# Ledger of designs, part 275: peptides against a protein of PDB entry 5JXT

Target 1, 319 residues: chain A of PDB entry 5JXT
Amino acid sequence: SLLPKKEINVYIGMSEMQVKWYQKILEKDIDAVNGAGGKRESKTRLLNIVMQLRKCCNHPYLFEGAEPGPPYTTDEHLIYNAGKMVVLDKLLKRIQKQGSRVLIFSQMSRLLDILEDYCVFRGYKYCRIDGSTAHEDRIAAIDEYNKPGSDKFIFLLTTRAGGLGINLTTADIVILYDSDWNPQADLQAMDRAHRIGQTKQVVVYRFVTDNAIEEKVLERAAQKLRLDQLVIQQGRAQVAAKAAANKDELLSMIQHGAEKVFQTKGAFGTMAEKGSQLDDDDIDAILQAGETRTKELNARYEKLGIDDLQKFTSESAYE

## One batch from the design tools (peptide; made by RFdiffusion4, then SolubleMPNN)

Design b2_p29_6_s2 (from b2_p29_6, 11 letters changed)
Fold by OpenDDE base, seed 4:
Structure b2_p29_6_s2 (fold): chain B 319 residues (1-319), chain A 29 residues (1-29)
Amino acid sequence: as target 1 above (319 residues)
Amino acid sequence: MEELAKDLKEVRERLEESLKLFEEQLKSL
């Protein structure tokens, strides 16, 4: 029988480089961040800020001229300059040691390029599929990964490419390196490993940059998922349509953690204490804290009705 | 700058498409 999947949000501090880039993104549009643009601020400008902040949360090398060089060589800097890479590097070592295989999903194909460089640098054998991968190459990559006795440890996928109904039940670990705005896209990604033919306990690690916009992306996705479930259960399909992010919600999401980011000199959280020198106890502490915060987040939304979820989407725009 | 503007435009177009597809899916439900 298919075991229920275990989902854990992994809350990760920004590296010093990420904090500096996050500050620069906010400073560039400080009038928009402070709400001084008022009614003149375009939804498009706010969406652009959100996208830059999400790029920063993923990896600072997603920005032109952020990578140290020349020479542009893959080294330990690829890992220590992004909090998610530091945690990923330690987590993958543990996953490999336990004899598991892993799917890594991202919304950003350019992040998969960084993850390929990382895989080569660490000597991890991988497959890749994104939105540009030809149909034949997708089949070949899936077949190579699923082959009995395959030496491919990692499968790198864009979340959208993972949505194509692919069976990857030969993996038991799923890492969502970032989150989709649509929680159904992430569920579809998890369902690549959590499907008929899976023999192991599927564990999903969702990476979330702590004290940053990604917490609000996650909260919004959780609210929407709960609303969609309640609408289906209650037959109230007309009520769900109102949940498109308005300007005030986008502004609140941009403002979340911004003050603390401006006040911070250096890195955040465990990244400030240990940098790239995380040990197994640090990873266990991060996973335990993440499991606690995941339970608290789920418990917050499980008690809410449709009307409460609709109010909360409006009130969280004013807090 | 021009490549960053292209990447921002492409990400914007993908986000606008994802939002539009989402708004269309919500209208079809």
Scores: peptide ipSAE 0.000, ipTM 0.309, DockQ to the pose 0.020
Fold by OpenDDE base, seed 5:
Structure b2_p29_6_s2 (fold): chain B 319 residues (1-319), chain A 29 residues (1-29)
Amino acid sequence: as target 1 above (319 residues)
Amino acid sequence: MEELAKDLKEVRERLEESLKLFEEQLKSL
């Protein structure tokens, strides 16, 4: 029988470089961030800010001129300049020692380029599929990964490419490096490993940048998922209407953690304390804290009715 | 069930369009 998947949100502090870039993004559009643009601020401008903040949460090298060079060489800087990479680097060592195989999903193909450079740098054997991968090359990559005795440890996928109904049950670990605005896209990605033919306990690690836009992306995705479930259960199709964040929701998401980011000198959380020197005990502490916060997040939304889930409660952002 | 499947499909299509517009904006940056 297929075991239920375990899902753990892994809350990760920003590196010093990420904090600096996050500050620069907010400063560039400070009038929009402060709501000073009033009715004239376009939803498009706020969406662009959200995009840049999400890029920053993933990796600062997604910005032009952020990578140290010349010479442009892959080195330890690729890891320590992004909190998610520091945690990923430690987690992958554990996963490999356990004899597990891992799917890594991102929405950003350019992040897969960084992860590819990382895999080469660490000597991890990998497969890759994104939106540009030809159909024949997708089949070949899947077959190469799934073959008995495959030496491919990692499969790098865009969340959309993972949506194509592929079977990757030869992996038992899923890392969502970032989250989709549509929680169903992430579920579809998880279901590549958590499907008929899986023989192991599937564990899903969802990376979430702490005290940043990604917490609000996660909350919104959890809210939407619960709303979709309740709408299906109650047969009330009419309730599903707010597919896109409104302007005020986007502004609230951008403002989340902004004050603390401006006040912070250096990195956040465990990244400030230890940076790249995270040990095994630090990773266990991060995973345990993440499991607790995941249970709390789920418990918050499980108690809400349809009418409560339709109201974006701005109040919980200021506590 | 068929109407619910149609509504879920339409929500999915609108989400895919919104995501496509978002990716086009991301590529233009």
Scores: peptide ipSAE 0.000, ipTM 0.292, DockQ to the pose 0.017; fails the geometry check
Fold by OpenDDE base, seed 2:
Structure b2_p29_6_s2 (fold): chain B 319 residues (1-319), chain A 29 residues (1-29)
Amino acid sequence: as target 1 above (319 residues)
Amino acid sequence: MEELAKDLKEVRERLEESLKLFEEQLKSL
């Protein structure tokens, strides 16, 4: 029988470089961030800020001129300049030692380019599929990954490309490097490994940048998922789940953690304490803390009814 | 479901266009 999947949110601090870039993004649009612009900022401008903040949470090298060089060489700087890469690098070593195989999902094809460079640098054998991958190349990559005795450890996928009904039950670990605004897209990604033919316990690690916009993306996704579940259970097809964040919700998301980011010199959380020198005990502590916070988050939304979830506006970080 | 998928697709397309515009603006800095 298929075992239930275990889902763990992994809360990760920003590197010093990420904090500096996150500050620059907020400073560039400070009037929009403060809500002080007497002309209500366009929803488009707020969406742009949200996107840049999400890029920053993924990797600072997603910005032009962020990569140190010349020479432009793949080195340890690719890892230590992004909190998620530091945790990923340690977690992948553990996953490999366990004889597990891993799917890594992102919303950003350009992040998959960074993850390819990382895989080459660490000597990890991988496959890749994104939204631009031809149908034949996609089949070839899936077959190469799934073949008996495959040396391919990692499968890199955009969450969109993972939605196409593919079977990757030869992997037992799923890493969501970032989250979709639609929690169903992430569930569909998990279901590539968590499907008929899986023989192992599937574990899903969802990376979340702590004290940043990604916490609010996660909260919003959890709210929507609970609302969708309750609508299905109650047969109330008419609850138009507000698919798109409104301006006030986007502003609240941008403001979340902004003050703490401006006050911070250097890295955040575990990245400030140990930087790239995380050991196996530090990873266990991060995973245990993440499991606790995941249970607390789920317990918060399980108690809410449809009417509560429909009224739930993310409180402003300034309330 | 189709309207939600359409709204999500539209938000996604606007987000991608907005990303492209911002990447172009970052290239101009």
Scores: peptide ipSAE 0.000, ipTM 0.309, DockQ to the pose 0.024; fails the geometry check
Fold by OpenDDE base, seed 3:
Structure b2_p29_6_s2 (fold): chain B 319 residues (1-319), chain A 29 residues (1-29)
Amino acid sequence: as target 1 above (319 residues)
Amino acid sequence: MEELAKDLKEVRERLEESLKLFEEQLKSL
């Protein structure tokens, strides 16, 4: 029988470079961040800030002129300048040692480019599929990954490309490097490994930048998922139409953790304490803390009714 | 059941469109 998947949110501090870029993004649009734009602040402008912040949470090299150079050479800087890469680098070593194989999903094809450079730098054999991958090349990549005795350790996918009903049950680990605004897209990605034909315990690691926009993306996704479940159970399809964040919701998401980011000199959390020198005990602590926070998050939303989930509870970013 | 499945499909499509619009708004920046 297929074992239930284990889902763990992995809460990761920003690197020093990410903090600097996160500050720069907020400062560039400080009037919008402070709500000073009032009724004239466009929803589009807030959506832009949200995207730039999400890019920053993924990797600072997603910004023009962020990569150190010339010379532009792939080195350890690709890892230590992004908290998610530091955790990924340690986690992949552990996963490989366990004889597991990994699907890595992102919303951002440009992040997959960084992950390709990383795979080459570490000597990890990989496959890739994104939205631009030709149909024949997708089939070839899937077949190459799934073949008996495949030496391909990693499959890099955009979440949407991974959602296309493909079978990747030869992997048992799923890393969501970022989250979709639609929790169903992430579930569909997980279901590439977690389906009939899987023989191992599937474990899903969802990377979440701590004290940043991604926590609010995750909360919103959890609210939506619970709402979708209740709508299915109660037959109230009309309720789910409010899925687009309003201006106030977007503003609250942008403001989340912003003050602490402005006050921070250097990196966040374990990234401040250890940086790229995370050991196996630090990874275990991050995973255990993540498992606890994941249970708490789920328990928070499981008790809510439809009417409660329709209210964006802007619990203040300051409590 | 079929009507509920249609309604859920429509909700999903609207959510996907809202996400697409969000991504397009993100690309236009």
Scores: peptide ipSAE 0.000, ipTM 0.288, DockQ to the pose 0.015; fails the geometry check

Design b2_p29_6_s3 (from b2_p29_6, 11 letters changed)
Fold by OpenDDE base, seed 4:
Structure b2_p29_6_s3 (fold): chain B 319 residues (1-319), chain A 29 residues (1-29)
Amino acid sequence: as target 1 above (319 residues)
Amino acid sequence: MEELAKDLLEVRKKLEESLELFKKQLESL
């Protein structure tokens, strides 16, 4: 029998560099962030801010001129300049020691480029698939990863490219480095490891930048998933079509944590206390806190009916 | 066209549920 997957949201503080870049993104469009543009602010402008903030949450080197150099050399700075990389680096060492194998999903192919540089720097053997990967190369990468006795530890995938019905049951760990706006895309990614032929407990780690836009992306995705489930259960197919983020929802998402980011000097959370010097106890604390917050998040949405979720998608723009 | 798009979305949702139910049934074997 296939064991139920364990899902844990891993809440991660920004590095000092991420905080500085997050501030710069907000400052560049401060009038839009403050809602001073009123009805004149385009939904497109807000979507662009959201995209830049999500890049910052993933890695500051996704911005032109953010990488230290020349010379551009892969070093420990690739890790300590992104909170998610610090946690990833420690978590991968643990996963490898356990004899597990890992799928890492992202929405951003350019983040997979950074993760390739990281894999080379740490000596991790990996496979990669993204949206540009040819069909034959995808088959070859899957076969190489799934091969009995494969030395490939990591599979790097874009969430959408991973959606293509592939079987990766030779991995038991899934890391969602970021989240899709569509929770079904993330579920489809998890289902690459959590499928017939899996012999291990699948564990899914969802990385979420704490006190940032990614918390609101996660909340919105969870709301949508619960609403979709309830709509299907109640046969109310007509209700689900309206959920494109309105302007006020996007503004609320951008504003979430912005004040605290402007007030912060240095890094956030555990990144402020220990930076790149996280130990195994710090990782356990992060995972335990994440498991607690995940249970609380799920319990919040399980109690909500369709009418409550429909109101909350409108009212979460005002809280 | 809009009705057909709604019907296709409903069919897709039913297929996704059927697939999830099928997975759960296979997990119970």
Scores: peptide ipSAE 0.000, ipTM 0.230, DockQ to the pose 0.013
Fold by OpenDDE base, seed 5:
Structure b2_p29_6_s3 (fold): chain B 319 residues (1-319), chain A 29 residues (1-29)
Amino acid sequence: as target 1 above (319 residues)
Amino acid sequence: MEELAKDLLEVRKKLEESLELFKKQLESL
């Protein structure tokens, strides 16, 4: 029988470089961030800010001129300049030592490019598929990863490319490097490893940048998932219509953690204390804290009815 | 059930279109 998947949100502090870039993004559009643009601020402008903040949470090298160079050489800076990479680097060593194989999902193909450079730098054998990967090359990559005795440790996927019904049950670890606005896309990604034919306990690590936009993306995705479940259970199709964030919700999401980001002169949380010098005990502490916060988050939404979930999308605009 | 599945598919399609527009805006930056 297929074992239930274990899902853990891994809350990760920003690196010093990420904090600096996050500040610059907010400062560039400070009038929009402060709501001073009022009714004149376009929803498109706020969506663009959210997008840049999400890029920053993933990796600062997603911005032009962020990578140190010339010479542009892949080195330890690729890791320590992104909190998620620091945690990923330690976690992958542990996963490999356990004889596990890992799927890494992102919404951003450009982040997969950074992860390819990282895989090469660390000597990890990998496969990749994204939205641009030809059908034949996709089949070849899946077959190469799934073959008996495959030496491919990592599969890099965009969440959308992973959504195409493929079977990757030869992996038992799933890392969601970022989250989709649609929690069903992430579930479909997890279901590449968590399917009939899986023989191991599937563990899903969802990376979430702490004190940043990604916490609000996660909360919104959890609210939506619970609402979708309740709508299916109660047969109330009409309630599902608030799928897109409104202007005030986007503004609240952008403002989340912004004050603390402006007050911070260095990295956040464990990244401020240890940076790239995270040890195995620090990783265990991050995973344990993440497991606790994941249980709390789930327990918060499991108790909510349809009417409460509809109100919470309005009340999170008043804190 | 079929209407609910259609509504969910339509919501999914609108979200995918919004995300695709967002990705195109990302690639143009």
Scores: peptide ipSAE 0.000, ipTM 0.278, DockQ to the pose 0.017
Fold by OpenDDE base, seed 3:
Structure b2_p29_6_s3 (fold): chain B 319 residues (1-319), chain A 29 residues (1-29)
Amino acid sequence: as target 1 above (319 residues)
Amino acid sequence: MEELAKDLLEVRKKLEESLELFKKQLESL
């Protein structure tokens, strides 16, 4: 029988470089961040800020002129300049030692480029599929990954490309490097490994930048998922149509953790304490804390009815 | 059931369109 998947949100502090770039993004549009643009502030401008902040949470080298150079060489800086890469680097060593194989999903193809450079730098054998991958190359990559005795450890996928009904049950670990605004896209990605033919316990690690916009992306995704479940259960299709973030919701998401980011000199959390020198105990502590916060998050939304979720989406714009 | 499935598909389509618009805004940055 297929075991239920274990899902763990992994809350990760920003590196010093991420904090600096996160500050720079907020400062560039400070009037919009403070709501000073009022009714004239475009939803498009707020969506742009949200995106730049999400890019920062993924990797600072997603910005032009962020990568140190010349020379532009892949080195340990690729890892220590992004909190998610520091955790990923330690986690992948553990996953490999356990004889597991891993799917890594992102919304951003340019992040997969960074992950390719990382895989080459660490000597990890990988496959890649994104939105631009030709149909024949997708088949070839899947077959190469799934073949008996495949030496391919990692499969890099955009969440959209992973949603295409692919069977990757030869992997038992899923890393969501970032989250989709639609929780169903992430579920569809997980279901590439968590499908009939899986013989292992599937574990899903969802990376979430702590004290940043990604917490609000996750909360919003959890709200939507609960709403979708209740709509399916109660037959109330009309409720799900309001799922596009309004202007005030986008503003509150941008403002979330911004004050603490401006006050921070250096990195956040475990990244401030240990940086790239995380050990196995630090990883276990991060995973345990993440498992606790995941249970708390789920328990918060499982108790809510449709009417409560509708109110919460309106009130969470002001908290 | 069929009407609800159509409504859910339409909601999904609107969400996908909103997401696609967001992603085009992403690529324009």
Scores: peptide ipSAE 0.000, ipTM 0.281, DockQ to the pose 0.016; fails the geometry check
Fold by OpenDDE base, seed 2:
Structure b2_p29_6_s3 (fold): chain B 319 residues (1-319), chain A 29 residues (1-29)
Amino acid sequence: as target 1 above (319 residues)
Amino acid sequence: MEELAKDLLEVRKKLEESLELFKKQLESL
């Protein structure tokens, strides 16, 4: 029988470079961040800020002129300048040592470019599929990854490309490097490894930048998933129309952690304490803390009814 | 059961359309 998947949110502090870029993004649009635009602030402007903040949470080199150079060489700076890369680098070493194989999903094809550079730099054998990958090349990549005795350790995918019904049950680890606004897209990504033919325990690691917009993206996704489950269970189809974030929700998401980011000098959390010098015990502590916070997050939404979830704005009633 | 399945498929479709619109908005930025 297929074992239930384990899902763990991995809460990761920003690097010093990410904090500096996150501050710059907020400062550029500070009037919008402070809500001074009120009803006149365009939803488009708020969506732009959200997108830039999510790029920052993924990797600062997603911004033009952020990469150190010349010379533009791939080095350890690709890792230590992004909290998610520091954790990924340690986690992949552990995953490889245990004889596992891993799917890495992102919303951003440009982040997959950074992950390719990282794979080359670390000597990891990989496959890639994104939204631009031709059908034939996609088949070839899947077959190369799934073949018996494949030397391909990593499969890099955009979450959109992962939605195409492909079978990757030769992997047992899934890393969601970022989250979709639709929790169903992430579930569909997990279901690439968690299908009939899987013989191992599937473990899903969801990377979440701590004290940043990604916590609110995660909360909103969890809320939506619970609402979708309750709508299915109660047969109440009418509720689905409120899926898109409103202006006030987007503003609240942008404001979350902003004050702490402005007050912070250097890196956040584990990145401030250890930087790139995480050991195996630090990774175990991060995973254990993540498992605890994941259980707490799920327990918050399990107690809520449809009417509560419909009233529940992205303002956590627990802040 | 068929009506509930249709309603769920329509809800799913509307959620996917709203999401795809949101993704297009994010990609157009």
Scores: peptide ipSAE 0.000, ipTM 0.288, DockQ to the pose 0.014

